# Designs tried in a protein design run: peptides against a protein of PDB entry 8PQO. Part 12

Target 1, 252 residues: chain A of PDB entry 8PQO
Amino acid sequence: VLLKEYRVILPVSVDEYQVGQLYSVAEASKNETGGGEGVEVLVNEPYEKDGEKGQYTHKIYHLQSKVPTFVRMLAPEGALNIHEKAWNAYPYCRTVITNEYMKEDFLIKIETWHKPDLGTQENVHKLEPEAWKHVEAVYIDIADRSQVLSKDYKAEEDPAKFKSIKTGRGPLGPNWKQELVNQKDCPYMCAYKLVTVKFKWWGLQNKVENFIHKQERRLFTNFHRQLFCWLDKWVDLTMDDIRRMEEETKRQ

## One batch from the design tools (peptide; made by RFdiffusion4, then SolubleMPNN)

Design b1_p9_2_s2 (from b1_p9_2, 7 letters changed)
Fold by OpenDDE base, seed 1:
Structure b1_p9_2_s2 (fold): chain B 252 residues (1-252), chain A 9 residues (1-9)
Amino acid sequence: as target 1 above (252 residues)
Amino acid sequence: MLDLYKLFA
């Protein structure tokens, strides 16, 4: 099991991020090939548990069409079905990813708290001390080009170049986080993303767990760079606007 | 490839 807490600081408010996240997910999905193919939604309903209220979703990703024929032919039953269970109780979110074939031997869990701070809180997910001492805190700086792979880099998605016309935020220089403290008019938040990866196959555990973390970090970095650089596209939208956009997309 | 952006939806 490998745990890392990714802390993503953004020059947006917690309330703004709720809209921006949903918009950016939708926009990014449009730009990706096959965004809805092979996805089955089993459950999408409100939930209430232990004082937590939100939306629960259960999706299955069928990967049969996404792997080579020889892999599909050799894959055991359920091996190419990934289950995603998500509890969205913003500003808290939890996603659990499992596989039918691997059962308890595979888990990706992503728990996120969105806080109006600069990533200074320790153990925001309230882990036991013994567990927390094994968590690596990883800061993602959306303005740091060195954290972006060359193949992923786009100039129009570079926070170091982007300036929001609607808000005046950006471009983000090397010391943008320190300067933000002195800018009373600019809101800020941190997404604390605790990622738990478990892959219990002898000889491959560390390799696969590290690989998954590398992919998650890459995803978080690129996504939040996009989210910020798309600020002018979503900052004036409401949650009702987002809901309408989602409904319109489902009808197509 | 799986669109991992669904993790945020």
Scores: peptide ipSAE 0.045, ipTM 0.767, DockQ to the pose 0.145
Fold by OpenDDE base, seed 3:
Structure b1_p9_2_s2 (fold): chain B 252 residues (1-252), chain A 9 residues (1-9)
Amino acid sequence: as target 1 above (252 residues)
Amino acid sequence: MLDLYKLFA
């Protein structure tokens, strides 16, 4: 098991982020070629549990069409079905990814708290002390070009170049986070993303767990760079506007 | 491919 807490600081408020996140997910989904193919939505309903209220979704990603025929023929039953269970109770979110074949031997869990701070809180997910001491904190700086793979880099999605016309935020210089403290009119938040990866196959645990974390970090970095650079597109949208966009994305 | 951005929804 490998745990890392990714902390993403953004020059937006927690309330703004709720809109921006949903917009950016919808927008990114539109841009993804073949997005939604082989996706089965089993459940999409509101939930209430232990004082937590939100939306619960259960999706299955069928990968049979995404692998070569010989792989499909050799794959055990359920090996090519990925289950995603998500609890969206913003500002808290949880996603659990499992596989039918691997069962208890495979888990990706992503738990996110969105807080109006600069990533200074320790153990926001309230882990036991013994567990928390094994968590690596990883800071993602959306303005740091060195954290972006060359193949992922786009100038129009570079926070170091973008300036919001509507809000005046950006571009983000090397010390943008420190400068935020002195800017009373600029809100800020941190997304604390605790990622738990378990891959209990002999000889492959460390390799796969580290690989998955590398992919998650890449995803979080690129997504939040997009979110910020798309600020002018979503900052004036209402939640009703967002819901319409989500519905349109589902129809594609 | 899998739309990984759906993990944020």
Scores: peptide ipSAE 0.043, ipTM 0.769, DockQ to the pose 0.191
Fold by OpenDDE base, seed 2:
Structure b1_p9_2_s2 (fold): chain B 252 residues (1-252), chain A 9 residues (1-9)
Amino acid sequence: as target 1 above (252 residues)
Amino acid sequence: MLDLYKLFA
């Protein structure tokens, strides 16, 4: 089991992020073309449990054409089905990813708290001390070009170049986080993403777990760079606007 | 929330 807490600091408020996240997911989904055997949405409904209210989704990803060769070697061709169960009770989100073939031997759990701070809280997910000491904290700086793979880089999605017309935020220089503390008119938040990866297969555990974390970090980095650079597209949208976009994306 | 499709794209 490999645990890392990714801390993504953004110059947006927690309330703004709720809109921006959903918009960016919808927008990114529109931009994705092709892909394996597709995505099957089994459930997408509001839920209420123990006073927590949010949106629950259950999706199946058929990833035969998407997974690396070494993953194909682990599972039969028909076993590359990944279930994603997600509870979005913003500002808390939880995603649980399992595989039909690996069952209990495979787990990706992503738990996210969105807090109006600069990533300074320790153990926001309230792990036991013994578990928390094994968690690596990883700071994602959306302005740091060195954290972006060349193949992923787009100038129009570079926070170090983007200037929001509507909010005046950006571009984000090398010391943007330090400068943000002194900017009373600029909100900020941190997405604390605790990622638990379990791949219980002797000889492949470390390789796969580290690979998954690498991909998660890559995803988080690129996504939040997009989210910020798309600020002018979503900052004035309502949640109802976002919901309409999501529904339109589902029908495509 | 995660879109796993994006991970393996």
Scores: peptide ipSAE 0.041, ipTM 0.766, DockQ to the pose 0.190
Fold by OpenDDE base, seed 4:
Structure b1_p9_2_s2 (fold): chain B 252 residues (1-252), chain A 9 residues (1-9)
Amino acid sequence: as target 1 above (252 residues)
Amino acid sequence: MLDLYKLFA
């Protein structure tokens, strides 16, 4: 098991981020999956448990069409079906990713707290001290181009170049976080994303767990760069606007 | 090529 807490600081408020996240997820999904190709939504409903209220989703990602033919032919039953269960009780979110074939030997858990700070809270997820000391804190700087793979880089998604017309935020220079502290009119938040990865296969555990973390970091980096650079597209949207957009996407 | 990370957010 490998745990890392990714901390993504953004020059947006927690309330703004709620809209921006949903918008950006929708847009990213359209761009990357062709509107949800290979995704089966089993459940999408409100939930309430232990005082936590939010939206629960259960999706299956059918990867058969996304892998080479020889992989599909050799893959055991269920090996190419990824289950995603998500509890969105914003500002807290939890996502659990499992695989039908690997069962308990595979787990990706992503727990996120969105806090109006600069990523300075320790153990926001309230792990036991013994567990917490094994968690690596990883800061993602959305303005740092060196954290972006060359193949992922897009100038239109570069926070160091983007200037929000609607809010005046950006571009984000090398010291943007330090400068943000002195800008009382600019909101900020941190997404604390505790990622737990378990891949319990002898000889491959560490390799795969590290690989998954690498991909998650890549995803978080690119996603939040997009989220910020799309600020003018979503900042004036309401949650109702987002819901309508989601429904329209489902129909396509 | 499959990029699993793109499926999740």
Scores: peptide ipSAE 0.044, ipTM 0.754, DockQ to the pose 0.198

Design b1_p9_2_s3 (from b1_p9_2, 7 letters changed)
Fold by OpenDDE base, seed 4:
Structure b1_p9_2_s3 (fold): chain B 252 residues (1-252), chain A 9 residues (1-9)
Amino acid sequence: as target 1 above (252 residues)
Amino acid sequence: MLDLYKLIA
């Protein structure tokens, strides 16, 4: 098991981020899948459990078309189906990713707290001290070009180049976080994303767990760069607007 | 939430 807490600082408020996240998820989903190809949504409904209220989703990612033919032919039943169960009780979110074949031998859990701070809270997910001491804190700087793979880089998604017309935020220079502290009128938040990765196959555990973390970091980096650079597209949207967009995406 | 498909597609 490998745990890392990714901390993504953004020059938006927690309330703004709620809209921006949902918008950016929907937009990115359209861009990547053309409307949900290979993604089956089993459940998408409100939930209430133990005082926690939010939206629950259960999706299956069918990877059959995303792997080479020989892999598809040799893959055991369920091996190419990834289940994503997500509880969005913003500002707290939890995502659990499992595989039908690997069962308990595979887990990706992503727990996120969105806090109106600069990523300074320790153990925001309230792990036991013994567990927390093994968690690596990883800061993602959305303005740092070096954290972006060349193949992922898009100039229109570069916070160092983007200027929000509606809010005046950006571009984010090398010292944007320090400058942000001095700007009284610019909101900020941190997404604390505790990622737990378990891959219980002897000889491959560390390799795969590290690989998954690398991919998660990549995803978080790119996503939040997009979220910020799309600020003018979503900052004036309401939650109802977002829901309509989600419904439209499902029909595609 | 964040679609895992962005990682694998």
Scores: peptide ipSAE 0.041, ipTM 0.770, DockQ to the pose 0.216
Fold by OpenDDE base, seed 2:
Structure b1_p9_2_s3 (fold): chain B 252 residues (1-252), chain A 9 residues (1-9)
Amino acid sequence: as target 1 above (252 residues)
Amino acid sequence: MLDLYKLIA
């Protein structure tokens, strides 16, 4: 098991981020080639549990069309079916990813708290002290180009070049976080993403767990760079606007 | 929420 807490600092408020996140997910999904194919939505409903209220989704990703034919032919039953269960109770979110074949031997859990701070809180997910000792805190700087793979880099999604016309935020220089503290009119938040990865297969555990973390970090980095650079597109949207956009995306 | 297709693509 490998645990890391990714802390993504953004020059937006927690309330703004709720809109921006949903917009950016919808927008990114539209731009994703092959999006929707092989995705089965089993459940999409509101939930209430232990004082937590939100939206619960259960999706199955059928990866048969995403792997080479020889892999598909050799794959055990259920090996190419990924279950995603998500609880969206913003500002808290939880996603649990499992595989039918691996069962208890495979788990990706992503728990996110969105807080109006600069990523300074320790153990926001309230882990046991012994467990918390094993969590690596990883800060993602959306302005740091060195954290972006060359193949993922787009100039129009570079926070170091983007200037928001509607808000005046950006571009984000090397010391933008320090400068932000002195800008009383600019909101900020941190997304604390605790990622738990378990891949219990002898000889491959460390390789796969580290690989998954690299992919998650890559995703978080690129997504939040997009979210910020798309600020002018979503900052004036309402939740009703987002809901309409989501419905349109579901049809594609 | 996470879209796995963004990771696998």
Scores: peptide ipSAE 0.038, ipTM 0.760, DockQ to the pose 0.215
Fold by OpenDDE base, seed 5:
Structure b1_p9_2_s3 (fold): chain B 252 residues (1-252), chain A 9 residues (1-9)
Amino acid sequence: as target 1 above (252 residues)
Amino acid sequence: MLDLYKLIA
C-alpha cells in the first residue's frame, strides 16, 4: 500500500472551483478522441449517509476495445473491467476504483478536501497517527513547467503565460504563491487529494503502485493547469449552466 | 469529479 497526499494550490475560491471543476471535466471529455467509449454508467443518484449528502455515481470502464487483440484474448475474465464508485459531497469527494478480476488485491482510493488555504493543513483527512506518518505530501505547482511532460505541454494551457481578462489573475510567476499573501483581493484554495494505492501481487507492489501514483500526479497537474487557463470560460457560469453542459456531453 | 478514462487515455 502506498499513500500520498497531493496538494494543489489554485488562485480561485472554493466556491469558484465547484463550477470550474465540473466545466473542465466536461470540456476535457469533449476534447478526448474516443472519450467515453466503453464507459457504462450504472448508477447516478443523490445519496445521504452519516450526515454526508451528495451525488453517487457508479461507472464501468470496459477496456476491451482499448487494448491489442492479443491482450484481450489472453486477459482473464473481468480483468479489463474497471469499476469507479464516486461520492461527490463538495467540498468533500471520494472515489474508489476496483477491478473485477483482482478484487481485494487492487484498490485506488482518492479522497479530496477543498479548503480555503495555501496547503498548510496537516492530516486534513484525519488519519490515525500511525497511518499519517507514512503519507508523503506532494505539492503540485501548476505554474511549474518542469512538472509537465513535454508531450503534454500546450502553450494555451500554461498558467505562466495565461492572463484572465475577466478576473485579472495570472500570469503565474515563480513566486506566485508567496505573492498571493500580499494580494488581498485574490482568492485561493487548496485541493488536498489523499490517494491510496494497493496492488497485492508479490514482487510487483512497489512498481505498480508507484506507476499509478505517477499517472495520478500527471492527471492532477494537467487538469488543474487547464482549469486555471479556462478561467474566463467558466467563471461567469452558473451551476445550472454546468449541469446542462454535462448532460449534453453525456449524450455525445 | 474526475473520470478514470483521463487516467488511462
Scores: peptide ipSAE 0.041, ipTM 0.771, DockQ to the pose 0.209
Fold by OpenDDE base, seed 3:
Structure b1_p9_2_s3 (fold): chain B 252 residues (1-252), chain A 9 residues (1-9)
Amino acid sequence: as target 1 above (252 residues)
Amino acid sequence: MLDLYKLIA
């Protein structure tokens, strides 16, 4: 098991982020080729549990069409079906990813708290002390180009170049986080994303777990760069606007 | 959030 807490600081408020996140997810989904292919939505409903209220989704990703024929033919039953269960109770979110074949031997869990701070809280997910001491805190700086793979880099998604017309935020210089503290008119938040990766297979555990973390970090980095650079597109949207966009995306 | 969808995209 490998745990890392990714901390993404953004020059937006927690309330703004709720809109921006949903917009950016919808927008990113539209931009993906073959988006929605092999995705089965089993459940999409509101939930209430232990005082937590939100939206619960259960999706199955069927990877049969995404692998070579010989792999599909040799794959055990359920090996190419990935389940994603998500609880969105913003500002808290949880996603659990499992595989039918691997069962308890494979787990990706992503738990996110969105807090109006600069990533200074320790153990925001309230882990036991013994577990918390094994968690690596990883800071993602959306303005740092060195954290972006060359193949992922787009100038129009570079926070170091973007200037929001509607809010005046950006571009984000090398010391933008430090300067943010002195700007009372600019809101800020941190997304604390605790990622738990378990891949219990002899000889492959460390390699696979590290690989998954690398992919998650890449995803978080690119997504939040997009979110910020799309600020002018979503900052004036209401939650009703977002809901309409989500419905349109589901129809595609 | 659609984390897996983003990963496979």
Scores: peptide ipSAE 0.041, ipTM 0.772, DockQ to the pose 0.200

Design b1_p9_3_s2 (from b1_p9_3, 7 letters changed)
Fold by OpenDDE base, seed 4:
Structure b1_p9_3_s2 (fold): chain B 252 residues (1-252), chain A 9 residues (1-9)
Amino acid sequence: as target 1 above (252 residues)
Amino acid sequence: SLSFYKSFA
């Protein structure tokens, strides 16, 4: 098991982020060719559990079309089906990713708290001390181009170049976080993303777990760069606007 | 569809 807590600081409020996240997920989904292929939505419903209220989703990602033919032919039943269960009780979110074949031997859990701070809280997910000491805190700086793979880099998604017309935020220079502290009128937040990766196959555990973390980090980095650079597209939207957009997307 | 894992694939 490999645990890392990714801390993504953004010059947006927690309330703004709720809209921005949903918008950016929707937008990123539209930009992915074949994004709807191989995704089965089993459940999408409100839930209430232990005082937590939110939206629960259960999706299956059928990876058969995304792997080479020889892999598909040799893959055991269920090996190419990824289940994603997500509980969105913003500002808290939890996503659990499992595989039908690997069962208990594979888990990706992503738990996110969105807090109105600069990533300074320790153990926001309230792990036991013994577990917490094994968590690596990883700061993602959305303005740091060195954290972006060249193949993922887009100038229009570069926070170091983007200037929000609607909010005046950006561009984010090398010291933007420090400067943000001095800007009383600019909201900020941190997404604390505790990522738990378990891959119990002997000899491959560390390799696969580290690989998955690398992919998660890449995803978080790119996503939040997009989210910020799309600020002017979503900052004036309401949650009702987002819901309408989601409904329209489901009909396509 | 809106999904987190979709951004991986």
Scores: peptide ipSAE 0.066, ipTM 0.808, DockQ to the pose 0.183; fails the geometry check
Fold by OpenDDE base, seed 2:
Structure b1_p9_3_s2 (fold): chain B 252 residues (1-252), chain A 9 residues (1-9)
Amino acid sequence: as target 1 above (252 residues)
Amino acid sequence: SLSFYKSFA
């Protein structure tokens, strides 16, 4: 098991981020080619549990069309089916990813708290002290180009070049976080993303767990760079606007 | 909700 807490600091409020996140997910989904094939939505409903209220989704990703034919032919039953269960109770979110074949031997859990701070809180997910000692805190700086792969880099998604016309935020220089503290009119937040990865196949555990963490970090970095650079597109949107956009995206 | 599966594609 490998645990890391990714802390993504953004020059937006927790309330703004709720809109921006949903917009950016919908927008990114529109830009992804072939994203709808092999996705089965089993459940999409409101839930209430232990004082948590939100939206629950259960999706199955069928990977049979995304792997070579010989892999598909040799794959055990259920090996190419990925289950994603998500609880969206913003400002808290949880996603659990499992595989039918690997059962308890495979788990990706992503738990996110969105807090109006600069990533200074310790153990926001309230882990046991012994478990918390094993969590690496990883800060993601959306302005740091060195954290972005060259193949993922786009100038129009570079926070160090973007200036929001509507809010006046950006561009984000090397010391933007320190400067932000002195800007009383600019809101900020941190997304605390605790990522738990379990892959219990002997000889492959460390390789796969580290690989998954690299992919998650890459995703979080690129997504939040987009979210910030798209600020002028979503900052004036309402939740009703977002809902309409999501419904349009579901039809594609 | 957020889908993180796209990170594996």
Scores: peptide ipSAE 0.063, ipTM 0.812, DockQ to the pose 0.202; fails the geometry check
Fold by OpenDDE base, seed 5:
Structure b1_p9_3_s2 (fold): chain B 252 residues (1-252), chain A 9 residues (1-9)
Amino acid sequence: as target 1 above (252 residues)
Amino acid sequence: SLSFYKSFA
């Protein structure tokens, strides 16, 4: 088991992020070639449990068309079906990813708190002390180009070059986080993403768990760079506007 | 992100 807490600091409010996140998920899904191919939505409903209220989704990602023919032919039954269960009770979210073949030997859990701070809270997910001491805190700086793979880099998605016309935020220089403390009128938040990865195949645990963490970090970095650089596209949208956009995307 | 597909595709 490998646990890391990714802390993503953004020059937006917690309330703004609720709109921006949903917009950016929808927009990025439209831009992916073959996006949604092999995705089956089993459940999409409101839930209430233990005082937590939100939206529950269960999706299956069928990867058979996304792998080479020889991999598909050799893969055991259920090995290429990924289940994603998500509880969205913003500002708290939880996602659990499992595989039909691996069962209890494979787990990815992503738990997120969105807080109006600069990523300074320790153990925001309230883990036991014995578990918390094994969690690595990883800060993602959306302005740091060195954290972006060259193949993923786009100038139009670079927070160090972007200037929001509607809000006046950006570009984000090397000291942008320190400068936020002095800019009383600029909102900020941190997304605390506790990622738990379990892969119980002897001899492959470290390789697979570290690989999954690298992919999650890459996803979080690119996504939040896009979210910030798309600020002028979503900052004036309402939740009703977002819901309409999501419904249109599901029909395509 | 709220999508597993984007983390591996």
Scores: peptide ipSAE 0.060, ipTM 0.815, DockQ to the pose 0.208
Fold by OpenDDE base, seed 3:
Structure b1_p9_3_s2 (fold): chain B 252 residues (1-252), chain A 9 residues (1-9)
Amino acid sequence: as target 1 above (252 residues)
Amino acid sequence: SLSFYKSFA
């Protein structure tokens, strides 16, 4: 098991982020080639559990069309089906990813708290002390070009170049996080993303777990760079506007 | 493809 807590600081409020996240997810989904192919939505409903209220989704990603024929023919039953269960109770979110064949030997869990701070809280997910001491805290700086792969880099998604016309935020210089503390008119937040990766297969555990973390970090980095650079597109949207956009995306 | 953020929508 490999645990890392990714902390993403953004020059937006927790309330703004709720809109921005949903917009950016919808927009990124539209831009993704083959988006929705092999995805089955089993459940999409409101839930209430232990005082937590939100939206629950259960999706299956069928990978049969994404692998070579010989792999498909040799794959055990359920090996090419990935289940994603997600609980969106903003400002808290949880996603659990499992595989039918691997069962308890494979798990990706992503738990996110969105807090109105600069990533200074320790153990925001309230782990036991013995577990918390094994968590690596990883800060993602959306303005740091060195954290972005060359193949992922786009100038229009570079926070170091973007200036929001509507809010005046950006561009984000090398010391933007430090300067943010002195700007009373600029809101800020941190997304604390605790990622638990378990891949219990002899000889491959460390390699696969580290690989998955690398992919998650890449995803978080690119997504939040987009979210910020799309600020002028979503900052004036209401939740009703977002709901309409989500419905339109589901029809495509 | 695999975009885990689609589950937040």
Scores: peptide ipSAE 0.069, ipTM 0.815, DockQ to the pose 0.196; fails the geometry check

